# Peptides against a protein of PDB entry 3OIQ, part 15

Target 1, 212 residues: chain A of PDB entry 3OIQ
Amino acid sequence: KNRIFVSSSKDFEGYPSKAIVPVQFVALLTSIHLTETKCLLGFSNFERRGDQSQEDQYLIKLKFKDRGSERLARITISLLCQYFDIELPDLDSDSGASPTVILRDIHLERLCFSSCKALYVSKHGNYTLFLEDIKPLDLVSVISTISTKSTNSSKHSSSELISECDLNNSLVDIFNNLIEMNRDEKNRFKFVKLIHYDIELKKFVQDQQKVL

## One batch from the design tools (peptide; made by RFdiffusion4, then SolubleMPNN)

Design b1_p9_7_s3 (from b1_p9_7, 5 letters changed)
Fold by OpenDDE base, seed 5:
Structure b1_p9_7_s3 (fold): chain B 212 residues (1-212), chain A 9 residues (1-9)
Amino acid sequence: as target 1 above (212 residues)
Amino acid sequence: MPKYDESLE
């Protein structure tokens, strides 16, 4: 079955009420919820949704049913946080209780671009999203990808046809939304408050702001 | 329209 690229979490409103659909999206990591009983990742593209919070537009469940799945979830969180330079409490505490990690508003300090593969699972008119795969994206690579108009359609094999166009469009949309948030005096998001705000990101944002 | 449900397994 072909994986569907999702540009908006509103797309799920049109999905079947009883289905399993492999999906993929790109978004910013906004939250991490690791407890004794669950592991959730929140993502957002910051699409405007009226008066609703723009965080956690994609809530992705990690399997957390047995020691093996729990370990995999903890390793996944650890590796993501290591990649994005997110400080975690030591998950390996000698006290046999796994530490609780609750991080929110990650996007206010770090732009954690992530390409997610998930299973949309619906039953009885409700749905959830299960993580299948996650690829953290380097911000420099994201900026480069947007700035280099993909004239090189590298003929990567027809089967993983998530169009480089769909990825690029979603990345552009995210930046445009962040620029709008940055311009809004009421919005907490500001590019200059990002820990990794550098000359490259500054220049890129300034150049994108001229087009909007 | 399907709604998000965290409790769905």
Scores: peptide ipSAE 0.653, ipTM 0.964, DockQ to the pose 0.820
Fold by OpenDDE base, seed 1:
Structure b1_p9_7_s3 (fold): chain B 212 residues (1-212), chain A 9 residues (1-9)
Amino acid sequence: as target 1 above (212 residues)
Amino acid sequence: MPKYDESLE
């Protein structure tokens, strides 16, 4: 079955009430929720949804049913946090208690672009999302990809290729949404408050702000 | 329309 690229989490409202659908999206990591019993990752593209919080538009479950799946979830969280320079609370608390990690509003300090593969699972008119794969994206690579407009259709005909256009469009939409949030005085998001705010990001934002 | 449910397994 072909994997469906998802540009909006509203697309799931039109999905079957009883299905298993492989999906893929690109979004910013907004939250991490690791407890003794569950592991969730929150993502957002910051699409405007009225007065609702724009965080956690995609809530993705990691399997957390046995010692093996728990270990895999913890390793996944550790590797993501290492890649994005996210400070985890010391997981090595001598207290023998399983480390609890609750991080929110990650996008206020770091733009953590992630390409996610997930299973949409629906039953009885409700759905959940299970993580299959996650690829962190480097911000410099994201900026370069948007800036080059490269229709480099490298004809690699593999049937699993997300359209390079779908990825680029979603990345542009995320930046446009962040620019709108940055312009809103009531919004907590500001590019200048990002820990990794550099000359390249500054120039890119300034150039995109002239087109909007 | 399907709604997100964290309890769904």
Scores: peptide ipSAE 0.651, ipTM 0.964, DockQ to the pose 0.805
Fold by OpenDDE base, seed 4:
Structure b1_p9_7_s3 (fold): chain B 212 residues (1-212), chain A 9 residues (1-9)
Amino acid sequence: as target 1 above (212 residues)
Amino acid sequence: MPKYDESLE
């Protein structure tokens, strides 16, 4: 089955009321919700939705039904947080209580770009998203990809070829949305408040702001 | 239109 690239979480409103559809998107990590019974990751591209929160536009479930799936979910969260320099409580604590982790508004401190593969699963007019794969993206690599318009035709990996154009367009859209949020005095998001705000990101944002 | 449901498994 072909994987569908999703540019907006609104696309799911047009999806079948009973289906299993493999999807892919790129977005910023906005939240982590780990309890004893569930694991959720929130993502957003910060598309304007009127008066609705721009956070958690993609709520992705990790399977959390047995000790094996729970362990995989904890490892996934640990590896993501290590990659993005997010401090977590010790998830491996020998104290038989599984640690609860609730992080929100991650994008206010860190831009955590992620390429996600998920299963759209719908039943009775409701849907959920299950994580299949996640690839964290380096911010320097994201900036470089947008800036160079590099058609690096590494055409040869037979894996589900996301259109390089679809990925790049979504990354540009995210930055444009963040620039609009940064200009809004009512919005809490500010580039200068990011922990990793450096001269490269500053220059990139200044150059993008001239085109918008 | 399908709505998000966290309880769906």
Scores: peptide ipSAE 0.650, ipTM 0.964, DockQ to the pose 0.808
Fold by OpenDDE base, seed 3:
Structure b1_p9_7_s3 (fold): chain B 212 residues (1-212), chain A 9 residues (1-9)
Amino acid sequence: as target 1 above (212 residues)
Amino acid sequence: MPKYDESLE
């Protein structure tokens, strides 16, 4: 099945009112919502949408309907948070109470770049997104990828070719949007407030700001 | 235009 690369969450407004479409996108993790009954991940590329919140432009559901799917969702959240150095309450507490995790505005403290595969599912003029796969991206690797403009068509024979061009364009767009947010005095996002703000990120942002 | 619906399964 051909997977569609999505550069904007506005693309879904033009999608069929009854369909199942495999999609992929690259975005920043913005929220985690884990309760006893549901698991959601919020992502954004911070595309300007007028006065609307730039958070949670992609709301992705994890299957959460039985003990097996619940366990898989909890493990997925744990592994993502471990990768991005996000502090979670102990999910393994013997107390039998399923821990509730509600994190918002993650991008204000950490840039959590993620390559997502999802199913767009629409019915009766509404849609939802189900997580199929998630790959966390290392920030150093993201910066290197943008900086080198490496059209290294490494034909990695992975059967689901993300267009390297589409990935790179989306990463550039995200950084450009973050630079605009950083320049806006009304916006809460500031690069200097990121926990992982270092000399490499500082230099990269300064170099990108000269081109915009 | 399709709208996001969290309740959709």
Scores: peptide ipSAE 0.651, ipTM 0.964, DockQ to the pose 0.808

Design b1_p9_7_s4 (from b1_p9_7, 5 letters changed)
Fold by OpenDDE base, seed 3:
Structure b1_p9_7_s4 (fold): chain B 212 residues (1-212), chain A 9 residues (1-9)
Amino acid sequence: as target 1 above (212 residues)
Amino acid sequence: MKQYDDSLE
């Protein structure tokens, strides 16, 4: 099945009013919304959209229809938060109340790079994105991938031709957008406020800032 | 402009 790589959430404006389209994108995790009835993940590449919020440019729904899908959603959230070192309330509490988790502005504290596969589903012009797969990306690996300008098309013959070029371009665009946000005094995002801000990230940002 | 619809299942 041909999966479309999405570089901008504006691409969905041109999509069919009635379709199911497999899509893929790379973005930062910005929000988590887990209630008794819903599970949503917000992502952004921080593409400039005038005066609109740059958060939740990709709002992704997890299936939440029965106890099995609810359990899978909770496990998915737990594993993502464990990977990114995001503190969650205990989701396994034997207290029959399903814990509510509402996290926003995650990118202000942690850069949570994620490769997402989703289904674009439209019925009447409006659309929803359903999560199919998520791969968290390690920040060190992201920095190394951008820095090495991967000429190594290692033809790993996995039949899902994710263009390594599309991935790399999206990662570069995200960092460029974050650099612009960091330069804006009105923007809340600052690299120095990230919990994981280290010498490697500092050096990488400084080197990228010289090219912009 | 297309809107996100969280009611779609």
Scores: peptide ipSAE 0.603, ipTM 0.957, DockQ to the pose 0.842
Fold by OpenDDE base, seed 2:
Structure b1_p9_7_s4 (fold): chain B 212 residues (1-212), chain A 9 residues (1-9)
Amino acid sequence: as target 1 above (212 residues)
Amino acid sequence: MKQYDDSLE
């Protein structure tokens, strides 16, 4: 089955009430919820959804049913956090107590762009998203991609590729939404409060603001 | 409205 690129988490409202649909999206990591019984990642593109929190528009479940799946989940979280320079407690507790990690509002401190592959699973109208694959995206690469409209013919085989257009459009939409949030005095998000806010990001935001 | 269900396996 072809993987569907998802530009909005509202797309799931139109999905079948009983289906398994492979999906793909790009979004910012907003939350991590790791407990003894579950692992969830929250993502958002910060699309305006009325009065609802713009966080966790995409909740992705990692399989957490056995020691193997738990280990894979913990490794996944560790690698993501290492990539994004997010400090985590040691997840490899020799002490038998599985460390609980609850991080929220990650986007307020770090822009953690991620390309996600997931399974949309619905049984009774309600749905869950199961993680299949996650690729962290480098912010410099994201900025470069948006700035150059890079039609770089990725050598990847045509059947699994996000359309470069879909990726670019989603990245632009995310930045536009962040710019709107940054302009809103009531919104907690501010680019200048990002830990990694540098001259390059500043310049990019300033240039992107001229297009909006 | 479809809701996210984290109980689904």
Scores: peptide ipSAE 0.605, ipTM 0.957, DockQ to the pose 0.832
Fold by OpenDDE base, seed 4:
Structure b1_p9_7_s4 (fold): chain B 212 residues (1-212), chain A 9 residues (1-9)
Amino acid sequence: as target 1 above (212 residues)
Amino acid sequence: MKQYDDSLE
């Protein structure tokens, strides 16, 4: 089955009430929810949804059924947090209680761009997204990719890769949404409050703001 | 409206 690129979480409203559909998207990590019984990752592209929170537009479940899947989930969270420089409590604590981790509003401090592969699973109209793969994206690489209309079509076989156009369009849309949030005085998001706010990001945002 | 169902395994 071909993997479907998803540009909006609203696309799932049109999906079958009983299906398994492989999907992929790019979004910002917004939340981490790790308990003794489940692991969820929240992502958003900050698409306007009226009065609803723009956070957690994509809720992704990690398998958490046995010690092997739990260990894989904890390792996945640790590696993501290490990559994005997110401080976590020690998840390997010798005290047999797995630590509870609840992080929210991650995007207010760090832009954590992630390319996700997931399974859309529905049984009775409702759905869950299960994580299949996650690739963290470097912010400098994201800025470079948007700024340089990269014509470097490395012809990797078309069937499993996000088209370079779909990826770039989604990255641009995310930045445009963040620029709108930054302009809104009621919105808590501000680029200048990001821990990693540097001269490169400042220049990029200033240049994008001139086009909007 | 379709809802996310965290109970699905």
Scores: peptide ipSAE 0.605, ipTM 0.958, DockQ to the pose 0.826
Fold by OpenDDE base, seed 1:
Structure b1_p9_7_s4 (fold): chain B 212 residues (1-212), chain A 9 residues (1-9)
Amino acid sequence: as target 1 above (212 residues)
Amino acid sequence: MKQYDDSLE
């Protein structure tokens, strides 16, 4: 079965009420929720949804049913946080309690672009997303990909690869949404408040702001 | 409207 690229979490409204659909999307990591009983990752493309919070538009569940799946979830969180320079509270608390990690609003400090593969699983009209794979994306690579307008469609049409066009369009849409949020005085998001705000990101944002 | 259901296993 071909994996469906998802550009909006509204696409799930049109999905079957009882299905398993492999999906893929690109979004910013917005939240991490690790407790004794569950692990969730929140992602957003910051698509405008009326007065609702733009956070956690894609909630992805990691399997957390046994010691093996719990270990895999914890390793996944550790590796993502290491890649994005996200400070985790010390997981090594000497108290034999499993460390609880609740991080929100990650996008206010760091742009954590991620390519996610998930299973959409629906029953009785409601759905969940299960993580299959996650690839963190480097911000410099994201900026370069948008800027170079990939005319080199190398014809490796393996039916499993995301169209480079779908990826680029989603990345552009995310930046456009962030630019709109940055212009809104009521919005907490500001590019200049990002820990990794550099000359390259500044120039890219300034160039994109002239087109919008 | 479809809702996210965290209870689905």
Scores: peptide ipSAE 0.602, ipTM 0.957, DockQ to the pose 0.845

Design b1_p9_8_s1 (from b1_p9_8, 4 letters changed)
Fold by OpenDDE base, seed 1:
Structure b1_p9_8_s1 (fold): chain B 212 residues (1-212), chain A 9 residues (1-9)
Amino acid sequence: as target 1 above (212 residues)
Amino acid sequence: SKSYDENLE
């Protein structure tokens, strides 16, 4: 079955009420919720949805049913946080209590671009998303990909590749949404408050702001 | 309207 690229979390409103659909999307990591019984990752493209919080537009479940799946979830969270330089509370608390991690508003400090593969699972008109795969994206690589507009579709015909056009369009849309948020005085998001705000990101944002 | 269900398995 072909994996569907998702450009908006609103697409799920039109999906079947009883189905399993493999999907993929690109978004910013916004939250991490790890408890004794569940693990959730929140993602957003910051598409405007009225007056509601633009966080957690994609809530992705990690399997958390046994010691093996719990270990895999914890390792996944640790590796993502290491890649993005996210400080986790010491998971090794000597107290034998399973470490609880609740992080929100990650995008206010770091732009954590992620390519996700998930299973859309629906029953009785409700749905959930299960993580199948996650690839963190480097911000420099994201900026370079958008800037080069490389129409060089090397026709590597593997049916499993995300369309380069779909990926680039989603990345551009995310940056455009962040630029709008940065211009809004009521919005907490500001590029200059990002821990990794550098000359390259500054120049890219300034160049994109002239086109919008 | 379809809603997200965190308890759906």
Scores: peptide ipSAE 0.637, ipTM 0.958, DockQ to the pose 0.863
Fold by OpenDDE base, seed 5:
Structure b1_p9_8_s1 (fold): chain B 212 residues (1-212), chain A 9 residues (1-9)
Amino acid sequence: as target 1 above (212 residues)
Amino acid sequence: SKSYDENLE
């Protein structure tokens, strides 16, 4: 069955009330919630949803049912945080108690672009999302991909056809939303407050702002 | 409307 690319978390409102649907989306990592009993990742594309918080539009569960799944969740979090240069407490503490990690508003300090594969699981009119795979995206690569508009149809096999168009459109939409947030004096998000704000990102944002 | 359920398994 083909994986569905999701451009908006509102798409789930139209999904079946009892289904398992493989989905994929691109979004910014906004939160990490690791406790003794749960592991959740929050993502957002910052699509305007009226007065609702723009954070955690995609709340993704990691399996956390046994020691093996818990270890996999901890490793996943550690690798993501290492990739994005997010400081975590040592998760391998000899004390046998896994440390609690609660990070929020990650996007205020770092743009953590992530391509997520998940299972949409619905029952009784509600849904959840289970993580299947996550690929962190390098910001330089994201900027390059948007800037080149290169329909380099890399003939990756027909089965993983996220259309390069869907990916690019989602990345553009995220940046456009961030630009709008940056322009809003009431919004906490500012590009200049990002720890990794550099000349390349500055130039890219300035160029995108001219088109909006 | 469908809502997210954190406790759905």
Scores: peptide ipSAE 0.640, ipTM 0.958, DockQ to the pose 0.854; fails the geometry check
Fold by OpenDDE base, seed 4:
Structure b1_p9_8_s1 (fold): chain B 212 residues (1-212), chain A 9 residues (1-9)
Amino acid sequence: as target 1 above (212 residues)
Amino acid sequence: SKSYDENLE
């Protein structure tokens, strides 16, 4: 079955009530929930949902059924946090108790762009998403990709080619949503409060604000 | 409406 690119988490409302569907999306990491029994990652594209919270629009489960899958989940979280410069408690602490990690509102301090592959799994009208693969995206690379509009069709032949257009459109939509949030005085998100706010990001945001 | 279920396996 072909992997489906998902531009909105609302698409899942139309999906089958009993299915397994491979999906892919691009979003910002918003939360991490690691306990003794489960691991969840929250993502959002900050699409307007009326009065509903724009956080955790995509809740992605990591398999957490045995010591091997738990270890893989902890390694995944550690590597993501290292990449995005997110401080975590020591997950490998010999103290026998797996540390609980609950991080929320990550997007208020850091823009953590991520390309996710997941399995949509539904039963009896409810669904969940299982992580298959995650690729963190560098912010400079995201900005450059949007700015250059370069159809560099590197025809890498055989792999499930995400339409470069779908990726770029999703990245633009995320930035547009963040710009709207930044303009709203009631919204906690502000670009100037990001720890990594630099001259390049400032210039990019200013240029995008002129088009909106 | 379909709901997300965090306990679905």
Scores: peptide ipSAE 0.638, ipTM 0.958, DockQ to the pose 0.861; fails the geometry check
Fold by OpenDDE base, seed 2:
Structure b1_p9_8_s1 (fold): chain B 212 residues (1-212), chain A 9 residues (1-9)
Amino acid sequence: as target 1 above (212 residues)
Amino acid sequence: SKSYDENLE
């Protein structure tokens, strides 16, 4: 079955009430919830949804049912956080007590662009998302991709290719949403408060603001 | 409306 690119988490409202659908999206990491019994990642594209929190528009479960899956989840979180320079407590504590990690509003400090593959699973009208794959995206690469509109046809096999257009559009939409949030005095998000706010990001934001 | 269910397996 072809993987569906998802541009909005609202798309799931139209999905079957009993299905398993492979999906793909690009979003910012907003939260990490790791306990002894579960692992969840929150993502958002910051699409305006009325009065709803713009955090965790995509809640993605990691399998956490046995020692093997728990280990894989912890490794995944560790590698993701290492990539984005997110400080985590040591997850490998020999003390048998798995540390609880609850991070929220990650986007307020770091723009953690991620390409996610997930399984949409529904049974009784409600749905969940299970992580299949996650690829962290480098911010410089994201900025470059948006700026150049570069149709780099990377020779990945045709069946798993995100439409480059869909990827680019989603990245642009995210930045546009962030720009709107940055302009809103009531919104906590500000580009200048990002830990990694540099001259390149500043210039890019300034250039994008001229188009909006 | 379809809602996210954290407990759905």
Scores: peptide ipSAE 0.641, ipTM 0.958, DockQ to the pose 0.826; fails the geometry check

Design b1_p9_8_s2 (from b1_p9_8, 6 letters changed)
Fold by OpenDDE base, seed 4:
Structure b1_p9_8_s2 (fold): chain B 212 residues (1-212), chain A 9 residues (1-9)
Amino acid sequence: as target 1 above (212 residues)
Amino acid sequence: SKSYDPDLE
């Protein structure tokens, strides 16, 4: 089955009530929820949803059923946090107690762009998203990709063809949504409050604001 | 409307 690129989490409202559908999306990491019984990652593209919170539009479950899957989930979180320079409590604490990690509003301090592959699984009118793969994206690379309109069709094999257009459109939409949030005095998100706010990001945002 | 269920397996 071909993997479906998802531009909005609202698309899942129209999906079958009993199905397994491979999906892919690009979004910002917004939350991490690791307990003794479950592991969830929250993502958002900050699409406007009326008065609802724009965080955690994509809630992605990691398998957490046995010691092997738990270990894989912890390693996944550790590697993501290392990549994005997110401080975690030591997950390997010798105390035998699995540390609880609850991080929220990650996007207020760091823009953590991520390309996610997931399984949409639905039963009885409810759905869950299971993580299959995650690729963290470098912010400089994201800015460069949007700015250059890179037509470099790297012929990746037909089965993994993320339309470069779909990826680029999603990245642009995220930045446009962040710019709108930054302009809103009621919104907590501000680019200047990002820990990694630099001259390159400042220039990119200023240039993008002129088009909006 | 479809709802997200974190406990769905």
Scores: peptide ipSAE 0.606, ipTM 0.952, DockQ to the pose 0.877; fails the geometry check
Fold by OpenDDE base, seed 3:
Structure b1_p9_8_s2 (fold): chain B 212 residues (1-212), chain A 9 residues (1-9)
Amino acid sequence: as target 1 above (212 residues)
Amino acid sequence: SKSYDPDLE
């Protein structure tokens, strides 16, 4: 089955009411929710949706039903947080209490670009997204990709081909949305408040601001 | 409209 690239979480409103559709998107990690019974990752491209919160536009569920799936979820979270330098409490508590992790507004401190593969699953007019794969993206690589319009025709099979154009367009859209948020005095997001704000990101943002 | 359901299995 062909995987569909999703540029907006609004696309799911038009999807079938009883379907399983493999999807992919790129977005910023905004939240991590790990409880005793659930594991969710929140993502956003910060598309303006009126007065609605721009956080968690893509809520992705990790399977969390048995020790094997719980372990996989914990490992996934640990590896993502290690990659993005997100501090987590020790998930290996010997005390038998499953550690609860609730992180929100991650994008206010760190830009955690992620390429996600998920299953859209719809039943009874509602849907959920199940994580299939996640690739963290390096910010320097994201900036370079946008700046160079790099036509790397990667020989991926048609079923795994993220259209390079779709990926690049989504990355540009995310940055444009962040620039708009940064300009809005009411918005909490500011580039200068990012822990990893450096001269490269500053230059890139300044150059993009001239075109917008 | 379709809504996200975190409890959907």
Scores: peptide ipSAE 0.606, ipTM 0.952, DockQ to the pose 0.855; fails the geometry check
Fold by OpenDDE base, seed 1:
Formats: structure tokens, C-alpha cells, sequence
Structure b1_p9_8_s2 (fold): chain B 212 residues (1-212), chain A 9 residues (1-9)
């Protein structure tokens, strides 16, 4: 079965009420929720949804039902946080208590672009998303990809590959949404408050702001 | 409308 590229979390409202559908999306990591019983990752593309919080538009569940799946979830979180330079509370508490990690509003300090593969699972009109794979994306690579818009639509008629166009369009949409948030005085998001705000990001934002 | 259910297995 072909994996569906998802450009909006609203697409799930139109999905089947009893299905398992492999999906893929690109979004910013916004939250991490690790407790004794569950592990959730929050993502957003910051699509406008009225006055509601724009974080956690994609809530992705990690399997957390046995010691093996718990270990995998903890390793996944550790590797993501290491890649994005996110400080975790000391997971090595010598006391046999499972460390609780609750991080919110990650996008206010760091732009953590992630390509996610997930299973959409629906039952009785409700749905959940299970993580299958995650690839963190480097911000410099994201900026370069958007800036070098490859007009080479080589008509390669082949397989299950996400179109380079779908990825690029989603990345552009995220930046456009962040630019709108940065212009809004009521919005807490500001590019200049990002820990990794550099000359390259500044120039890219300034150039994109001229087109919007 | 479909709602997200974090407890769905």
C-alpha cells in the first residue's frame, strides 16, 4: 500500500473511520511527553486553526507497552534531543523511578524540522497516529532546499517516493506560517529569540518576508 | 468530526 503524504492534519478528518493508513509528513517538533505509561511527540506546521494553540497538530504515539518498547522510546527521544541540542532532565536518576519528561513550546527556542512516517489508526470515528520512522532535518539543509527550488521536474514515473515538490511545499508553508507568527505582536514566536538564530536564517527570513 | 484519541490502541 502506498504511503500518503500529508500536508495538513485536517486531512485526517476525511480519512476512513475504521482503517490503518501509512502516512508521512514534515513538521516542527513542538512537544515531548514521556511518562511511566505513555510516550507522545507533538508536531506542527502552524497552519491557522482559529484561536487554538498551533502546537501539537500532529500527536504521534510511540509504542510503550513493555520493557523493549519503553527502551526504544527512550532511545528515540534521547537521539532526537541530542540531534536538536534539546536539554533533557537527567534521565539517569539513580532512584529506580522512570524519569518523566514533559517539554512544550520547543519551537519557541529551536526549529526542529522532522520528516515523520506514521500509521494512521482509526476505530469508532476516533484516530491515533503511531510512529514508524523519524528523520530529523538540518535547518541549513532545509533553507538550502527551499532556496534552490529544483525546477527539474524530471518525469521519473516511478514508485512510492514522496514527491520532492510535496516536501518543498510543506517546508515553504511552515516558514510562511512562522513569518506570519513573527509579525503578530500577540504571538510568542519570534525568530530573534531562537537559540540557533544566525546570519543565514536571518537572511533567509528577510528574503522570504519580501515575497509575502 | 473525527477526534484524536491518545488512548486508542
Amino acid sequence: as target 1 above (212 residues)
Amino acid sequence: SKSYDPDLE
Scores: peptide ipSAE 0.605, ipTM 0.952, DockQ to the pose 0.862
Fold by OpenDDE base, seed 2:
Structure b1_p9_8_s2 (fold): chain B 212 residues (1-212), chain A 9 residues (1-9)
Amino acid sequence: as target 1 above (212 residues)
Amino acid sequence: SKSYDPDLE
């Protein structure tokens, strides 16, 4: 089955009430929720959804049912956080108590672009998303991709090809949404408050603001 | 309306 690119988490409202659908999206990591029983990653493209919170538009569940899956979840979180320079407490504490990690509003400090593959799973009219794969994206690479409209014909096999167009459009949409949030005095998001706010990002934002 | 259910297995 072809993996569906998802540009909006609203798309799931139209999905079947009983299905398993492979999906993919690009979004910003907004939250990490690790407890003794659950592991969730929150993502958002910051699409305006009326009065709804703009964070955690994509809640992605990691399997957390046994020691093996728990270990994989912890490793996944650790590697993701290492990539994005997110400080986590030591997850491997010998004390048998898995530390609870609850991080929210990650996007206020760091733009953590992530390409996610997930399984949409629905039953009885509700749905969940299970993580299949996650690829952190480098911000410089994201900026470069948007700026160059790089049609890099990746020679990768046709069946898993994220349309470069879909990816680029989603990345642009995210930045546009962030720019709108940055312009809103009521919104907590500000580019200048990002820990990694540098000259390159500043220039890119300034250039992108001229198009909006 | 379809809702997200984190407990759905």
Scores: peptide ipSAE 0.609, ipTM 0.952, DockQ to the pose 0.854; fails the geometry check

